Peptides against a protein of PDB entry 7Z53. Designs and how they scored, part 13

Target 1, 150 residues: chain A of PDB entry 7Z53
Amino acid sequence: PRIKNQADCIPFFRSCPACPGSNITIRNQINALTSFVDASMVYGSEEPLARNLRNMSNQLGLLAVNQRFQDNGRALLPFDNLHDDPCLLTNRSARIPCFLAGDTRSSEMPELTSMHTLLLREHNRLATELKSLNPRWDGERLYQEARKIV

## One batch from the design tools (peptide; aimed at target 1 F79 D80 H83)

Design b2_p13_6_s4 (made by RFdiffusion4, then SolubleMPNN; from b2_p13_6, 6 letters changed)
Fold by OpenDDE base, seed 3:
Structure b2_p13_6_s4 (fold): chain B 150 residues (1-150), chain A 13 residues (1-13)
Amino acid sequence: as target 1 above (150 residues)
Amino acid sequence: DAIPGHEALLALE
């Protein structure tokens, strides 16, 4: 083994093989992931937070978007409403509140900020498309179905 | 803690 110091090893698990009958040329692996990207960070893991991340002003199943800023017409994450907002305190001159997202790190890691934004836009795109395809679906159905697809 | 990416996205407006 290349690494002899076992004390510093981080355990990794090898994906289980899937044997397609009589195919000995290609060794497939069991797909353990439900999607390419885990979007759970966008929706929140707790129901109260998940509700606060949604646009409840209509029955379109959309996530809430920023009401002050857009990126060339595209949506940005909504601001949180914190009594002692750490983002405001960190940079007094910028006066930019923290984003509200399913992951508290959304305003701490640039990668998460971008990913949350991208997935927010994708969810709202999907919900809009689903509404067009299924006009009778209410906001809850649209939200849940879009969430499943993301 | 505010990050450059957080502020940068808003600066794109």
Scores: peptide ipSAE 0.039, ipTM 0.682, DockQ to the pose 0.035
OpenDDE base, seeds 1, 2, 4, 5: peptide ipSAE 0.017, 0.027, 0.025, 0.021; ipTM 0.518, 0.629, 0.615, 0.571

Design b2_p13_7 (made by RFdiffusion4)
Pose (drawn by RFdiffusion4):
Order: sequence, then C-alpha cells, then structure tokens
Structure b2_p13_7 (pose): chain A 150 residues (1-150), chain P 13 residues (1-13); non-standard residues A16 CSO
Amino acid sequence: as target 1 above (150 residues)
Amino acid sequence: SVERNGPPLVEWT
C-alpha cells in the first residue's frame, strides 16, 4: 500500500550474537541491561555511564542535570554526545541533541523523555530531603539511598 | 550500544 518499488526494502540489523562466528553453539542474543526492576533506566547498567550520570561537583548525591536549559526552573536531563545523533535531525535549526539517561532510548518519544525526566527530578528531591535528615551522610550514601527508594 | 564523540555534555553551558 505504500512502497510500490519492490527493489526497495525496510532496513534491519540482526541482533548481536553472544558467541560471534560460532558453528558449535546455537545462536543467542544479548541483554545490555540489568533484568531486575531496579531503575536501571535512570541510573545505568554499566559503571562508566552511571558515573557520568552523577553530579560530581559536590557531596549531595545528585544526578546530573542539563546546564543550558530548564523547564520553568526545574531540571531537564543532560545532553548526550553521540556520534550518530538522530535527535538533531528532527529540527535542523533547533540544534537540540538527544538526552543522556540510564538507557539509550530515552529520546525515542517525548512522552518517554518526560517519564525519565520525572524520575531524575524525584531522585534529586529524595537526595535533598535525605541530606536535611542526615547531614552526616556523604555524596555516595545519599546517592545510594535515593537510588534504593526510586 | 552507541558511539560517542567524547564525554557526555553534562557540563555544557
């Protein structure tokens, strides 16, 4: 109904195999995330990304927030610095990149981005309250406690 | 997986 040219096709990349190039093993695929319901979409599933998502400027246990833009004085997700950045293509003049989040698909829909941004703000809210209650807690403890709650 | 041009823009002002 839409593609009249049969020489055309719809693009598709096979998933990455767990045992590349093998003739012995039955091909299986890979999960890049923790299977647990643990908010890995906020905090990341690999140690370097997790650090990059954190605010390292103080001992407050916060996740990083966008430094150029706010939503009526509230935090937005930070930008990611991707090589193949699809978000810039949606509006050339706006030059607004994809967001950095615990998962790489946070910008796929604005509706989805809103839920990520919401959980970012909630973490920082909890970490702030927990600091008021327990001033002796360092940045790592505040981070872990808020993460546990989220 | 994704490729990046460098560190994320967390401090981009």

Design b2_p13_7_s1 (made by RFdiffusion4, then SolubleMPNN; from b2_p13_7, 6 letters changed)
Fold by OpenDDE base, seed 1:
Structure b2_p13_7_s1 (fold): chain B 150 residues (1-150), chain A 13 residues (1-13)
Amino acid sequence: as target 1 above (150 residues)
Amino acid sequence: LVLRRGPPLVNLK
C-alpha cells in the first residue's frame, strides 16, 4: 500500500481517472469491466482472472468450486488468495477468506454472494447437461457454450 | 437487492 501509516489512516485509494478527450468537464474513473451484459461477475472481465475461475483439472468446462466447504452437497464459490484478505481482517475469529468471483465484491454481502453462488451452480449445471448432449465437446467448448447461455 | 459499490472497508489495525 502507498499509505504506510495504517494506525489512523485507511488505505482507500481513489480510482484512476479516464481521460477520453481534451475538453472533458466531468472526471470519470477508468472502467475495468466489460461494456457488455456478459455475466462478467461470474466469469471475470480479464483472461487471467477468467482462467483462475475455471476448473482446469478436467475437460468438463466447469467453474472452480470451493474445495473446503459445500452447502449440503451444493457448490460454493472458491476462496481467493489475497495477501491482505479483507474478509480475514474484518473478522479475525471466523477465519474465512473472501470468495473468488468475476467481481471482486462477491463477499460484500451475503445476498450478493448468494447470487454469485447461484450463477456458479447454474453454469456448472449447464456445462454438465451440455456434456451429456454433446459428448465430443472438449472443456473449452463446454465452458464457452455454457457461458453464452448464462 | 441493492448492491453496494466498492469493496468492503477493512480495518488494518
Scores: peptide ipSAE 0.048, ipTM 0.613, DockQ to the pose 0.041
OpenDDE base, seeds 2, 3, 4, 5: peptide ipSAE 0.009, 0.030, 0.025, 0.026; ipTM 0.341, 0.520, 0.508, 0.512

Design b2_p13_7_s2 (made by RFdiffusion4, then SolubleMPNN; from b2_p13_7, 6 letters changed)
Fold by OpenDDE base, seed 2:
Structure b2_p13_7_s2 (fold): chain B 150 residues (1-150), chain A 13 residues (1-13)
Amino acid sequence: as target 1 above (150 residues)
Amino acid sequence: LVTRHGPPLVNLK
């Protein structure tokens, strides 16, 4: 970035501007999300991200959960792996990186983080119930069916 | 679910 001193500034970066036409007077950001309603804030809009959001260690169709922390036994969002993690930079003493979700804004405010967390839990609950009802379904089927319900 | 909220914390490229 142009600003070299990162110690006394808030590491908040704008998205790239969308410049579809000539003589744009209002700056709009590029939309990188899917255009249809598909809960992409939970599951991602691209396959690589979607895979990273899944628990691939088993065939239960679960989303990945935080490996370091839980909320009284309840799942939290997994951490992202960002270069110059803005969450680490914003509160240097807390040492908590940004959360990983389908939407990159998941750590922007606690209310949004909470909603992402709840939807994560709901997906995993649904996948678990679907596994109970359909013991022969594999992880992909469980994941997709739970995703459809959410 | 469709939610409205502020801009992202990261520079989207």
Scores: peptide ipSAE 0.010, ipTM 0.451, DockQ to the pose 0.042
OpenDDE base, seeds 1, 3, 4, 5: peptide ipSAE 0.010, 0.011, 0.009, 0.007; ipTM 0.437, 0.426, 0.376, 0.327; seeds 3, 5 fail the geometry check

Design b2_p13_7_s3 (made by RFdiffusion4, then SolubleMPNN; from b2_p13_7, 6 letters changed)
Fold by OpenDDE base, seed 1:
Structure b2_p13_7_s3 (fold): chain B 150 residues (1-150), chain A 13 residues (1-13)
Amino acid sequence: as target 1 above (150 residues)
Amino acid sequence: LVLRKGPPLVNLK
């Protein structure tokens, strides 16, 4: 059931079950992620999310970065725009929304957030270097080639 | 690194 009370509740939802057979003994969840090691935690597993994670304001093939904060001049993950933002709900005084990444758990703990951040920076670094080496590449090619390297 | 499922577990209200 959908949680209606948002005053003191965390919107935590159980994953839907997968029923591969009629005689299953172990409950599994539906996998919404890719089955490959493809850095989907950075790029997403679905096209709409993947597009939302990109900087589409130029042809540099970059991932979007935070527009409000930087880490001593270095990029941070962009904020998500969730209607029921669990990060805002769990700490109303901080007023910091959840980060947007390929995996929705990017804000679960600082260590994970850091890894997402590092990979974001690495992609953008690679895209920048690839642009230098291949000035005629457009944003799509830069993005895809950097993604392949990551 | 142990990954957990769902939103942050710590309520910092």
Scores: peptide ipSAE 0.037, ipTM 0.573, DockQ to the pose 0.043
OpenDDE base, seeds 2, 3, 4, 5: peptide ipSAE 0.006, 0.032, 0.025, 0.027; ipTM 0.319, 0.548, 0.518, 0.525; seed 2 fails the geometry check

Design b2_p13_8 (made by RFdiffusion4)
Pose (drawn by RFdiffusion4):
Structure b2_p13_8 (pose): chain A 150 residues (1-150), chain P 13 residues (1-13); non-standard residues A16 CSO
Amino acid sequence: as target 1 above (150 residues)
Amino acid sequence: SIPDHIHDPRDKP
């Protein structure tokens, strides 16, 4: 009903196999995330990303926030620096990149981005309250405790 | 300071 040219096709990349190039093993696929319900969409599933998501400027246990833009004085997710950045393409003049989050699909829908941004703010809210209660806690403890709650 | 853009290590060129 839409593509009248049968020489055309819809693009598709096979998922990456767990055992590349093997004739012995039955091909299986890979999960890049923790299977646990652990807010890995907020905090990341790999150690370097997790560090990049954290605010390292102080001992407050905060996740990083966007430094150029706010939503009425509230935090937005930080920008990611991707090579193939699809978000810039949606509005050339706006030049607003994709967001950095615990998962790489946070910008797929604004509705989804809103939920990520919400959980970012909630983490920082909890870390702030926990600092008021326990001034002796360092940045790592505040981070871990807030993460546990989220 | 926190940069305006932060890179995701899972990104591939």

Design b2_p13_8_s1 (made by RFdiffusion4, then SolubleMPNN; from b2_p13_8 with H5F H7A K12V)
Fold by OpenDDE base, seed 2:
Structure b2_p13_8_s1 (fold): chain B 150 residues (1-150), chain A 13 residues (1-13)
Amino acid sequence: as target 1 above (150 residues)
Amino acid sequence: SIPDFIADPRDVP
C-alpha cells in the first residue's frame, strides 16, 4: 500500500512508510512485538554493531537515535550509511535510508527493526534512570549496566 | 536480559 503523506509516516518499511494511526501500523506493530519476544531467545552478540549504535557524543551510555524521525516523541533507530542504500533505491519517493540495525532486513523483516527499536528505547530509559541513581558513573558504566538489566 | 543483536555482516567492520 502507498501512503500519501509521507511526512507524517514512520520509515518502517522500505517499500512504503507506516503512518501512525493507520491500520497497517497497528497491525504490524502487534506482529513485531510478538516477533520481539520470540527473538529474545536467540543469542548471537555482536559487539561491533553494538558500538556502532552507541551515542558517542556524551557520557550518558545511550544508544544513538534517529536524528530525523521520532514516533510520537519516542526514539527510532538511526539510519545506516550505505553507499547504495537499498531502502532509498526501492522507495525513491520516501527518501528514507535503511536503519542501521536492519539494513536490507528492515524491509524484508520489519520485526527485527522493531525489536531493536524497543531495545533502543528500553536501554535509553534504563541508562537515564541509572544516571539519576548513579550520577558519577561514566558512559561506559551506564551503557554496560543498562545492557545487563535489559 | 538484553536480546542479542542479530548483526548484518555489512554492519561489522
Scores: peptide ipSAE 0.017, ipTM 0.400, DockQ to the pose 0.091
OpenDDE base, seeds 1, 3, 4, 5: peptide ipSAE 0.016, 0.008, 0.015, 0.006; ipTM 0.437, 0.409, 0.394, 0.336; seeds 1, 4 fail the geometry check

Design b2_p13_8_s2 (made by RFdiffusion4, then SolubleMPNN; from b2_p13_8, 4 letters changed)
Fold by OpenDDE base, seed 2:
Structure b2_p13_8_s2 (fold): chain B 150 residues (1-150), chain A 13 residues (1-13)
Amino acid sequence: as target 1 above (150 residues)
Amino acid sequence: SVPDFIADPRDLP
């Protein structure tokens, strides 16, 4: 079923739309869940990606948030910058690019998107609290300590 | 929540 009001929807990309229950889908879900243990799906397992997921505009140790949209004032995942953005291709009318997260499959699996969003919010909440408790900590310390707690 | 012990002693009142 296609959603009529495209303005209220965020498109998701699936590598095999004709086989949603394929072994590939199940395998991807399992792999994503295993990465939840070390939260690498949120923070990124590679340093370049991890840096891109951080808010580097200040010393608050925050993860980057979406600059275009919020969820009733609450943060959403930032958008990625893909040359051939599959999310844009999936729903051309919606014009919503893929989310940037520690797991490249975030925009392929809505469940991961939701989870990553919540963990993003939790990290930023923790970083904010840590800043309150430790005003002298810089952004790196705040980020690392919040990451350990999440 | 953030535990109270995660604080720099220099920042404690």
Scores: peptide ipSAE 0.018, ipTM 0.583, DockQ to the pose 0.019
OpenDDE base, seeds 1, 3, 4, 5: peptide ipSAE 0.017, 0.015, 0.016, 0.016; ipTM 0.430, 0.458, 0.514, 0.544; seeds 1, 4 fail the geometry check

Design b2_p13_8_s3 (made by RFdiffusion4, then SolubleMPNN; from b2_p13_8, 4 letters changed)
Fold by OpenDDE base, seed 2:
Structure b2_p13_8_s3 (fold): chain B 150 residues (1-150), chain A 13 residues (1-13)
Amino acid sequence: as target 1 above (150 residues)
Amino acid sequence: SLPDFIADPRDLP
């Protein structure tokens, strides 16, 4: 069933929808699973991306969260800043851009988005607990230790 | 299982 109220929709982008016989979706799924194993899907495999995924406004070692929306008070993934945002194009009425995650396909696979969201929340929870246990740790230490635990 | 947290002994009461 399609959601009629577009305000309740979060747009997702799927590449090559006209090529159902391609292994693109399968390959993407495999890659996502591999990224999940090493948590690179959450933290990013490249340093520039990893920095963009972090909250750099404090020394709490947190991952960045969405600044516009929350899920009943709980964190959502931050939005990316894409020149031609495919998420905005796929659902023009929703006006919700793509999510930013360690995996660029976060907005292509709703299941992946959900998992990223959960792991984001878990990281931030762990970082918060680590801060409580180790008040002298800086943001880098908190981030790295939380990353190791996740 | 709950993850084990690392605590610095200097921060423990």
Scores: peptide ipSAE 0.020, ipTM 0.605, DockQ to the pose 0.019
OpenDDE base, seeds 1, 3, 4, 5: peptide ipSAE 0.017, 0.018, 0.019, 0.020; ipTM 0.541, 0.569, 0.566, 0.592

Design b2_p13_8_s4 (made by RFdiffusion4, then SolubleMPNN; from b2_p13_8, 6 letters changed)
Fold by OpenDDE base, seed 1:
Structure b2_p13_8_s4 (fold): chain B 150 residues (1-150), chain A 13 residues (1-13)
Amino acid sequence: as target 1 above (150 residues)
Amino acid sequence: MIPDFIANPLDLP
């Protein structure tokens, strides 16, 4: 196994059961995602998360980016601000928090982290180009039009 | 006319 220390618990939260008031004894999970192919993995499925993923410091319609690290001048995913951050709990030596994305699994494997990073970069590229083409657009319109293209 | 930046998926930042 990749994890050598089995004395430490891995924080893993099981999905909550859907308990409709029916006598259905079969355990189903609560659907917490949208029913649409709407890039909710980038933008989140809920308004509070979607707001936290946005750069609200300006009117450019951008997603938030990492303020501590860059990849050769390119943006990385912002860090999350979890009370019980599983990345900090499982890797105490690195002291690197989990990444914030629309999908909470963004930090589970490098492939997911990479895909979320690419889509964040693409959104920010699109929003920047849309601002160049449409100087009178506000940050909300830029964000929504970039989101429709992604 | 589709803007070039939408039409070219290879222009990833």
Scores: peptide ipSAE 0.000, ipTM 0.312, DockQ to the pose 0.024
OpenDDE base, seeds 2, 3, 4, 5: peptide ipSAE 0.000, 0.000, 0.000, 0.000; ipTM 0.350, 0.274, 0.323, 0.249

## One batch from the design tools (peptide; aimed at target 1 N55 S57 Q67)

Design b2_p14_1 (made by RFdiffusion4)
Pose (drawn by RFdiffusion4):
Structure b2_p14_1 (pose): chain A 150 residues (1-150), chain P 14 residues (1-14); non-standard residues A16 CSO
Amino acid sequence: as target 1 above (150 residues)
Amino acid sequence: SPLEFQELSEPWPD
């Protein structure tokens, strides 16, 4: 009904196999995230990304927030610096890149981005309250406690 | 709710 040219096709990349190039093993695929319901979409599933998501400027246990833009004085997710950045393409003049989140698909829909942004703010809210209660806690403890709650 | 973007004159505070 839409593509009248049969020489055309819809693009598709096979998933990455767990055992590349093998003739012995039955091909299987890879999960890049923790299977647990643990908010890995907020905090990341690999140690470097997790650090990049954290605010390292103080001992407050916060996740990083966007430094150029706010949503009526509230935090937005930080931008990611991707090589193949699809978000810039949606509006050339706006030059707004994809967001950095615990998962790489946070910008797929604005509706989805809103839920990520919400959980970012909630973490920082909890970490702030926990600091008021327990002033002796360092940045790592505040981070872990808020993460545990989220 | 939808997100809105206002550019900041200064970086986000710590």

Design b2_p14_1_s1 (made by RFdiffusion4, then SolubleMPNN; from b2_p14_1, 4 letters changed)
Fold by OpenDDE base, seed 5:
Order: sequence, then C-alpha cells, then structure tokens
Structure b2_p14_1_s1 (fold): chain B 150 residues (1-150), chain A 14 residues (1-14)
Amino acid sequence: as target 1 above (150 residues)
Amino acid sequence: GPLTFDELEEPWPD
C-alpha cells in the first residue's frame, strides 16, 4: 500500500527499488490498474476465504478493511489471524502481522499489497455508490454487483 | 489467477 501519513498508517516499511518516483495519486491510477490486472485474487478463489474477506457486520456489500490502521483515512487490507504469523516472526519489534488477501503473497510483495489495497478501495467505493443508487439492495447484491464492475 | 508483475504497467511503491 501507498502510505503517506505514518501517524495513521501501518509502520511497515517495504522497499521497491524498481518503482520510480511519481507524483501521481492513487485515485488517478485506479482505472488504469483495473484495466490491466485480474482482480479475482482480491476476492479470494475459495468460498471460505472469500467470505472472510468480506465485511459481514452490515448489509453494505463491503470488503473487510484494516481496523487498526489507515492510509491517511483510506482503507488498508485487514490483518490475518495466523497462529505462527510469519510476518510477526520476521520482525518481532515491529509487531505487524500478515495481511489477509486472496493472494497470500500480498504480505510479501509490496506491489501486490498495493494493488490489492487499491482494488479493495475501488470495490468499497463502488459498493457505496451502488448502495446510494439502489437503497433496497442487500449486502450480497451490492457485493456481487461491485465485484462484477471491478 | 494470481497477480503478477507483468499485469502492472509499472510497479507501485509500498
């Protein structure tokens, strides 16, 4: 994920030597990202995982977001709940667990983490707009329709 | 399928 405000974000530093410096904002690149990337891994390939990636606390059709950290008010991937969390074991002082995503590599590769984060935000944005346009749609309908658009 | 770097126009930081 692209973290700009460290005060409100996960203190998890990842190097990306292949990434050029850019002043392009995340929002401006969302459309380009979805045009080139298969977003299927954002949702999980298995039904149990797919359900775990959803916010089931309401009927808004949202994907689950991190409850501890944000990116300057923007959503981040939720943390996984592993008994022997390899991310915690990598740096014990940081105390940052692995992210929960459809692709387990999201915690290992900054590029994948970023992409999944952006697509998470896009899904939730779409679901929110669809709820506004269709107030009577339940969470399942909102989730499925947003997933189809992404 | 799984995301690959080839699916990105350019790498994204963080």
Scores: peptide ipSAE 0.013, ipTM 0.413, DockQ to the pose 0.023
OpenDDE base, seeds 1, 2, 3, 4: peptide ipSAE 0.015, 0.023, 0.014, 0.022; ipTM 0.495, 0.466, 0.474, 0.478; seeds 1, 2, 3, 4 fail the geometry check

Design b2_p14_1_s2 (made by RFdiffusion4, then SolubleMPNN; from b2_p14_1, 6 letters changed)
Fold by OpenDDE base, seed 3:
Order: sequence, then structure tokens, then C-alpha cells
Structure b2_p14_1_s2 (fold): chain B 150 residues (1-150), chain A 14 residues (1-14)
Amino acid sequence: as target 1 above (150 residues)
Amino acid sequence: GPLTLDELDEPWPL
């Protein structure tokens, strides 16, 4: 369903705005989000996509985050680089491209965007804590262990 | 060895 209040929303395919920083993420019980979450939606089911979703600039095992926008200092999903970006086409004034996620529907359903955003943040939190606990782990180990927990 | 995952009890980063 389309989010009606577009104050903090990013336009998606089919003119559906997503509000990853809105109260939608807060009101949806986090336990409900994780109870039946297929992690493939966040991490990608194919290796090439999974690699593109990771931060490869360091050995911290992090998922890539948006480099242009944050939600009050919190991470947002990275943008994809589509030739014919449907999100850009739906709202030319906003000029916001589609998000990159494990599920291609992330930019089609605002609910998925919100969930993916939360899980992105959780993964990066876990990876950070794991690095603190196990400083000798490399980025691959941190990424995989965090992925197991999420 | 490495510390366990059970020590990662923190609230979700909302």
C-alpha cells in the first residue's frame, strides 16, 4: 500500500513513496519483522548481488549504506544504479533512485523498504559488536556471523 | 577463543 504522508518519503516504482525513517518502522513490532523474515531479502540470494550489497571498502563485515542520505544519523539503504530507474521516472522532481536490496521489490513496497532498513541497521550493529568482541575476525567472518544472527 | 554471540543483547537500532 502507498504511504499517504509523503513528508519524509522517497518515491518508488508505481508512484509509491517509501518512508524508511517514518513511524511505520517503529510501529511494526520488530519481533514480527524478524520472525518470518527471509534473510535473502536483505543479503541477496545470488552472490553477485550479495557482494554489491556489502561494504567492500574495509574489513568490518558491513552492509553498504546510502552515501547521500541518512535518517537522523541512521543508515539508509544504498541506491541502485539502474539504466532505466523506475523510481526516477515516477517522480522527476524528487530525483531519488531506487534502493538496492536483496529483494528487487524493495523499491516497490514501502513496507519492505522499512524492514530492510531496520535489518540493515541491525546487521551493521551486530557486525560492529562482533568486531569488538573478536578483533581478529576479518570482514568475511564478521559479515557471515552477523548474517547468521539476523 | 572468540567471544560468543550471546553477549550481543542490545536493542534494535531504530
Scores: peptide ipSAE 0.021, ipTM 0.570, DockQ to the pose 0.025
OpenDDE base, seeds 1, 2, 4, 5: peptide ipSAE 0.018, 0.022, 0.020, 0.016; ipTM 0.472, 0.617, 0.470, 0.511; seeds 1, 2, 4 fail the geometry check

Design b2_p14_1_s3 (made by RFdiffusion4, then SolubleMPNN; from b2_p14_1, 4 letters changed)
Fold by OpenDDE base, seed 2:
Structure b2_p14_1_s3 (fold): chain B 150 residues (1-150), chain A 14 residues (1-14)
Amino acid sequence: as target 1 above (150 residues)
Amino acid sequence: GPLTFDELDEPWPD
């Protein structure tokens, strides 16, 4: 899935474009997404990166979102702050840094970025709903419970 | 651990 309204998003560029082959079916795409979510729940991830991806300015259990750009009002991934940012180096004219998503070429691969963005939005949606249902839950509880559902 | 995005390392179709 893609960012829906790309006209309202930051421009993407590619140094090494990757398109799915004709052999990828809709079922395979769904399975891959499910596998990613399940793998994160079972095997975990790097805790330092996980903390950097969270919005720590409140107790809402949200993931951090981009502070400069949105997709037709919807959240985008936050920018990373890397020295010698490969995304910036790839396209000097665009001056778009890499997204913070554990991929050094996140801004160069819109398909990958889009998937990350969907997971970001879903998590934040779930966390928001859980906050409504459980107003006394703190940010850690909301974050963990949303993670389990996603 | 908490959910992150580093497990997805290849682009997917739109």
Scores: peptide ipSAE 0.018, ipTM 0.453, DockQ to the pose 0.028
OpenDDE base, seeds 1, 3, 4, 5: peptide ipSAE 0.015, 0.019, 0.015, 0.012; ipTM 0.499, 0.540, 0.475, 0.403; seeds 1, 3, 4 fail the geometry check

Design b2_p14_1_s4 (made by RFdiffusion4, then SolubleMPNN; from b2_p14_1, 5 letters changed)
Fold by OpenDDE base, seed 5:
Structure b2_p14_1_s4 (fold): chain B 150 residues (1-150), chain A 14 residues (1-14)
Amino acid sequence: as target 1 above (150 residues)
Amino acid sequence: PPLTFDELDEPWPL
């Protein structure tokens, strides 16, 4: 039965099942974002952090991406530059620093890491398309307009 | 060629 009192419910949504084949024993889920994500957390709430998250090497309005690693040619979050990096301390052999993101929890929660990564890619995609549509826009305008769309 | 506005509605690059 559906609970009518929404106040007692957790706002958690589930994706729909998909059975594309004749094999009824396999139940797949349709890939979808099940919750609204406030993309403002991708950009950082403080100006110093927000600037550090940007690619300032050009006028393309892009967010900074990882310079060491990619995911099948796709962008990953940049690494932070912390003096006492807790990620380096957790596994001294791996020597992988924490990710730099607008949400400081991104390195603590893999789900946040993934979402920030996706939104990073989306921002950079949008900024690239906006540059194509508006060739005379500078990096600041491209960044701000892409941020508004995300 | 330059991208059109409609191309902004493309799915997230996964």
Scores: peptide ipSAE 0.018, ipTM 0.431, DockQ to the pose 0.025
OpenDDE base, seeds 1, 2, 3, 4: peptide ipSAE 0.009, 0.009, 0.016, 0.008; ipTM 0.412, 0.423, 0.443, 0.417

Design b2_p14_2 (made by RFdiffusion4)
Pose (drawn by RFdiffusion4):
Structure b2_p14_2 (pose): chain A 150 residues (1-150), chain P 14 residues (1-14); non-standard residues A16 CSO
Amino acid sequence: as target 1 above (150 residues)
Amino acid sequence: SVPHTPFPATLNLI
């Protein structure tokens, strides 16, 4: 009904195999995330990304926030610096990149981005309250406690 | 220019 040219096709990449190039093993696929319901979409599933998502400027246990833009004085997710950045393509003049989050698909829909941004703010809210209650806690403890709650 | 988030981030927002 839409593609009249049968020489055309819809693009598709096979999933990466767990055992590349093998003739012995039955091909299986890979999960890049923790299977647990643990908010890995907020905090990341790999150690370097997790650090990059954290605010390292102080001992407050915060996740990083966008430094150029706010939503009526509230935090937005930070930008990611991707090589193949699809978000810039949606509006050339706006020059707004994809967001950095615990998962790489946070920008797929604005509706989805809103939920990520909401959980970012909630973490920072909890970490702030926990600092008021327990001034002796360092940045790592505040981070872990807020993460545990989220 | 294309904006980016410099690190370490300095804003403490909710």

Design b2_p14_2_s1 (made by RFdiffusion4, then SolubleMPNN; from b2_p14_2, 6 letters changed)
Fold by OpenDDE base, seed 4:
Structure b2_p14_2_s1 (fold): chain B 150 residues (1-150), chain A 14 residues (1-14)
Amino acid sequence: as target 1 above (150 residues)
Amino acid sequence: PIPTTPMPSTLNLE
């Protein structure tokens, strides 16, 4: 392999090939996807990041939202607190920091930012609904249950 | 009160 350092690799799994039983030269893969949306990157894979993505000021099990901006009353991703924030450095006039998300690429790809934003809103919606249905649940329970549904 | 968990959202029902 060209890349010697495994730390530089993003782990991808290659799907198994389908056997069409015909003289098809094009390799088709078996569709093993059960969902189009993978919300795992919304929550972060590491515990410190996961905690930073949560709203810990209450017991509502919510993800943290942007404290400066909203989209017509709807939540946006919170800003990260980076020393030498590359987003600020790239566009000095905009003065918009990088977003904090489970995926570090969230600020690099607008499409990914949008997806994270949508799933953030969905999580908070679900957590709110779960709180209504289960008033005795604490923030951890609400967070985990909402996470499972997303 | 009995704990109630709603069904997954439409995002997971695709």
Scores: peptide ipSAE 0.011, ipTM 0.339, DockQ to the pose 0.027
OpenDDE base, seeds 1, 2, 3, 5: peptide ipSAE 0.010, 0.006, 0.008, 0.010; ipTM 0.359, 0.358, 0.373, 0.403

Design b2_p14_2_s2 (made by RFdiffusion4, then SolubleMPNN; from b2_p14_2, 6 letters changed)
Fold by OpenDDE base, seed 1:
Structure b2_p14_2_s2 (fold): chain B 150 residues (1-150), chain A 14 residues (1-14)
Amino acid sequence: as target 1 above (150 residues)
Amino acid sequence: EIPTTPLPSTRNLI
């Protein structure tokens, strides 16, 4: 197990309830994902999240990448800025925050983290190639066209 | 235009 110390509490938040109309007594969770195969795991299902996932410092249409760490020169997912970051609480020695991705589960297991990282890299590769082919495209068009390909 | 239905911000709910 990743967590060897069982004396520490594992922070777990129950899913937010959907507010059903007055006649529904069954507690259901809110679906936070889009109903489409639209790579929302990469780009987010909400506009504020989608904006936070983008590199807005330039006009290259890139997704944001980790500013502290790289994998042999390759991009990693950026860290999230959670007030109560479960990754910081579960491993107090490593002090590594959870990753920011379109899907909040990106830090739940290494396999998901890896897939999100690969898709982020692929988007940035596509946006870079599209910029090379279309030098006059702005960052918004590059982002959207790369997103359509992914 | 891919209709982005604004989903309620779940970031503040976790």
Scores: peptide ipSAE 0.000, ipTM 0.210, DockQ to the pose 0.030
OpenDDE base, seeds 2, 3, 4, 5: peptide ipSAE 0.000, 0.000, 0.000, 0.000; ipTM 0.180, 0.232, 0.241, 0.230

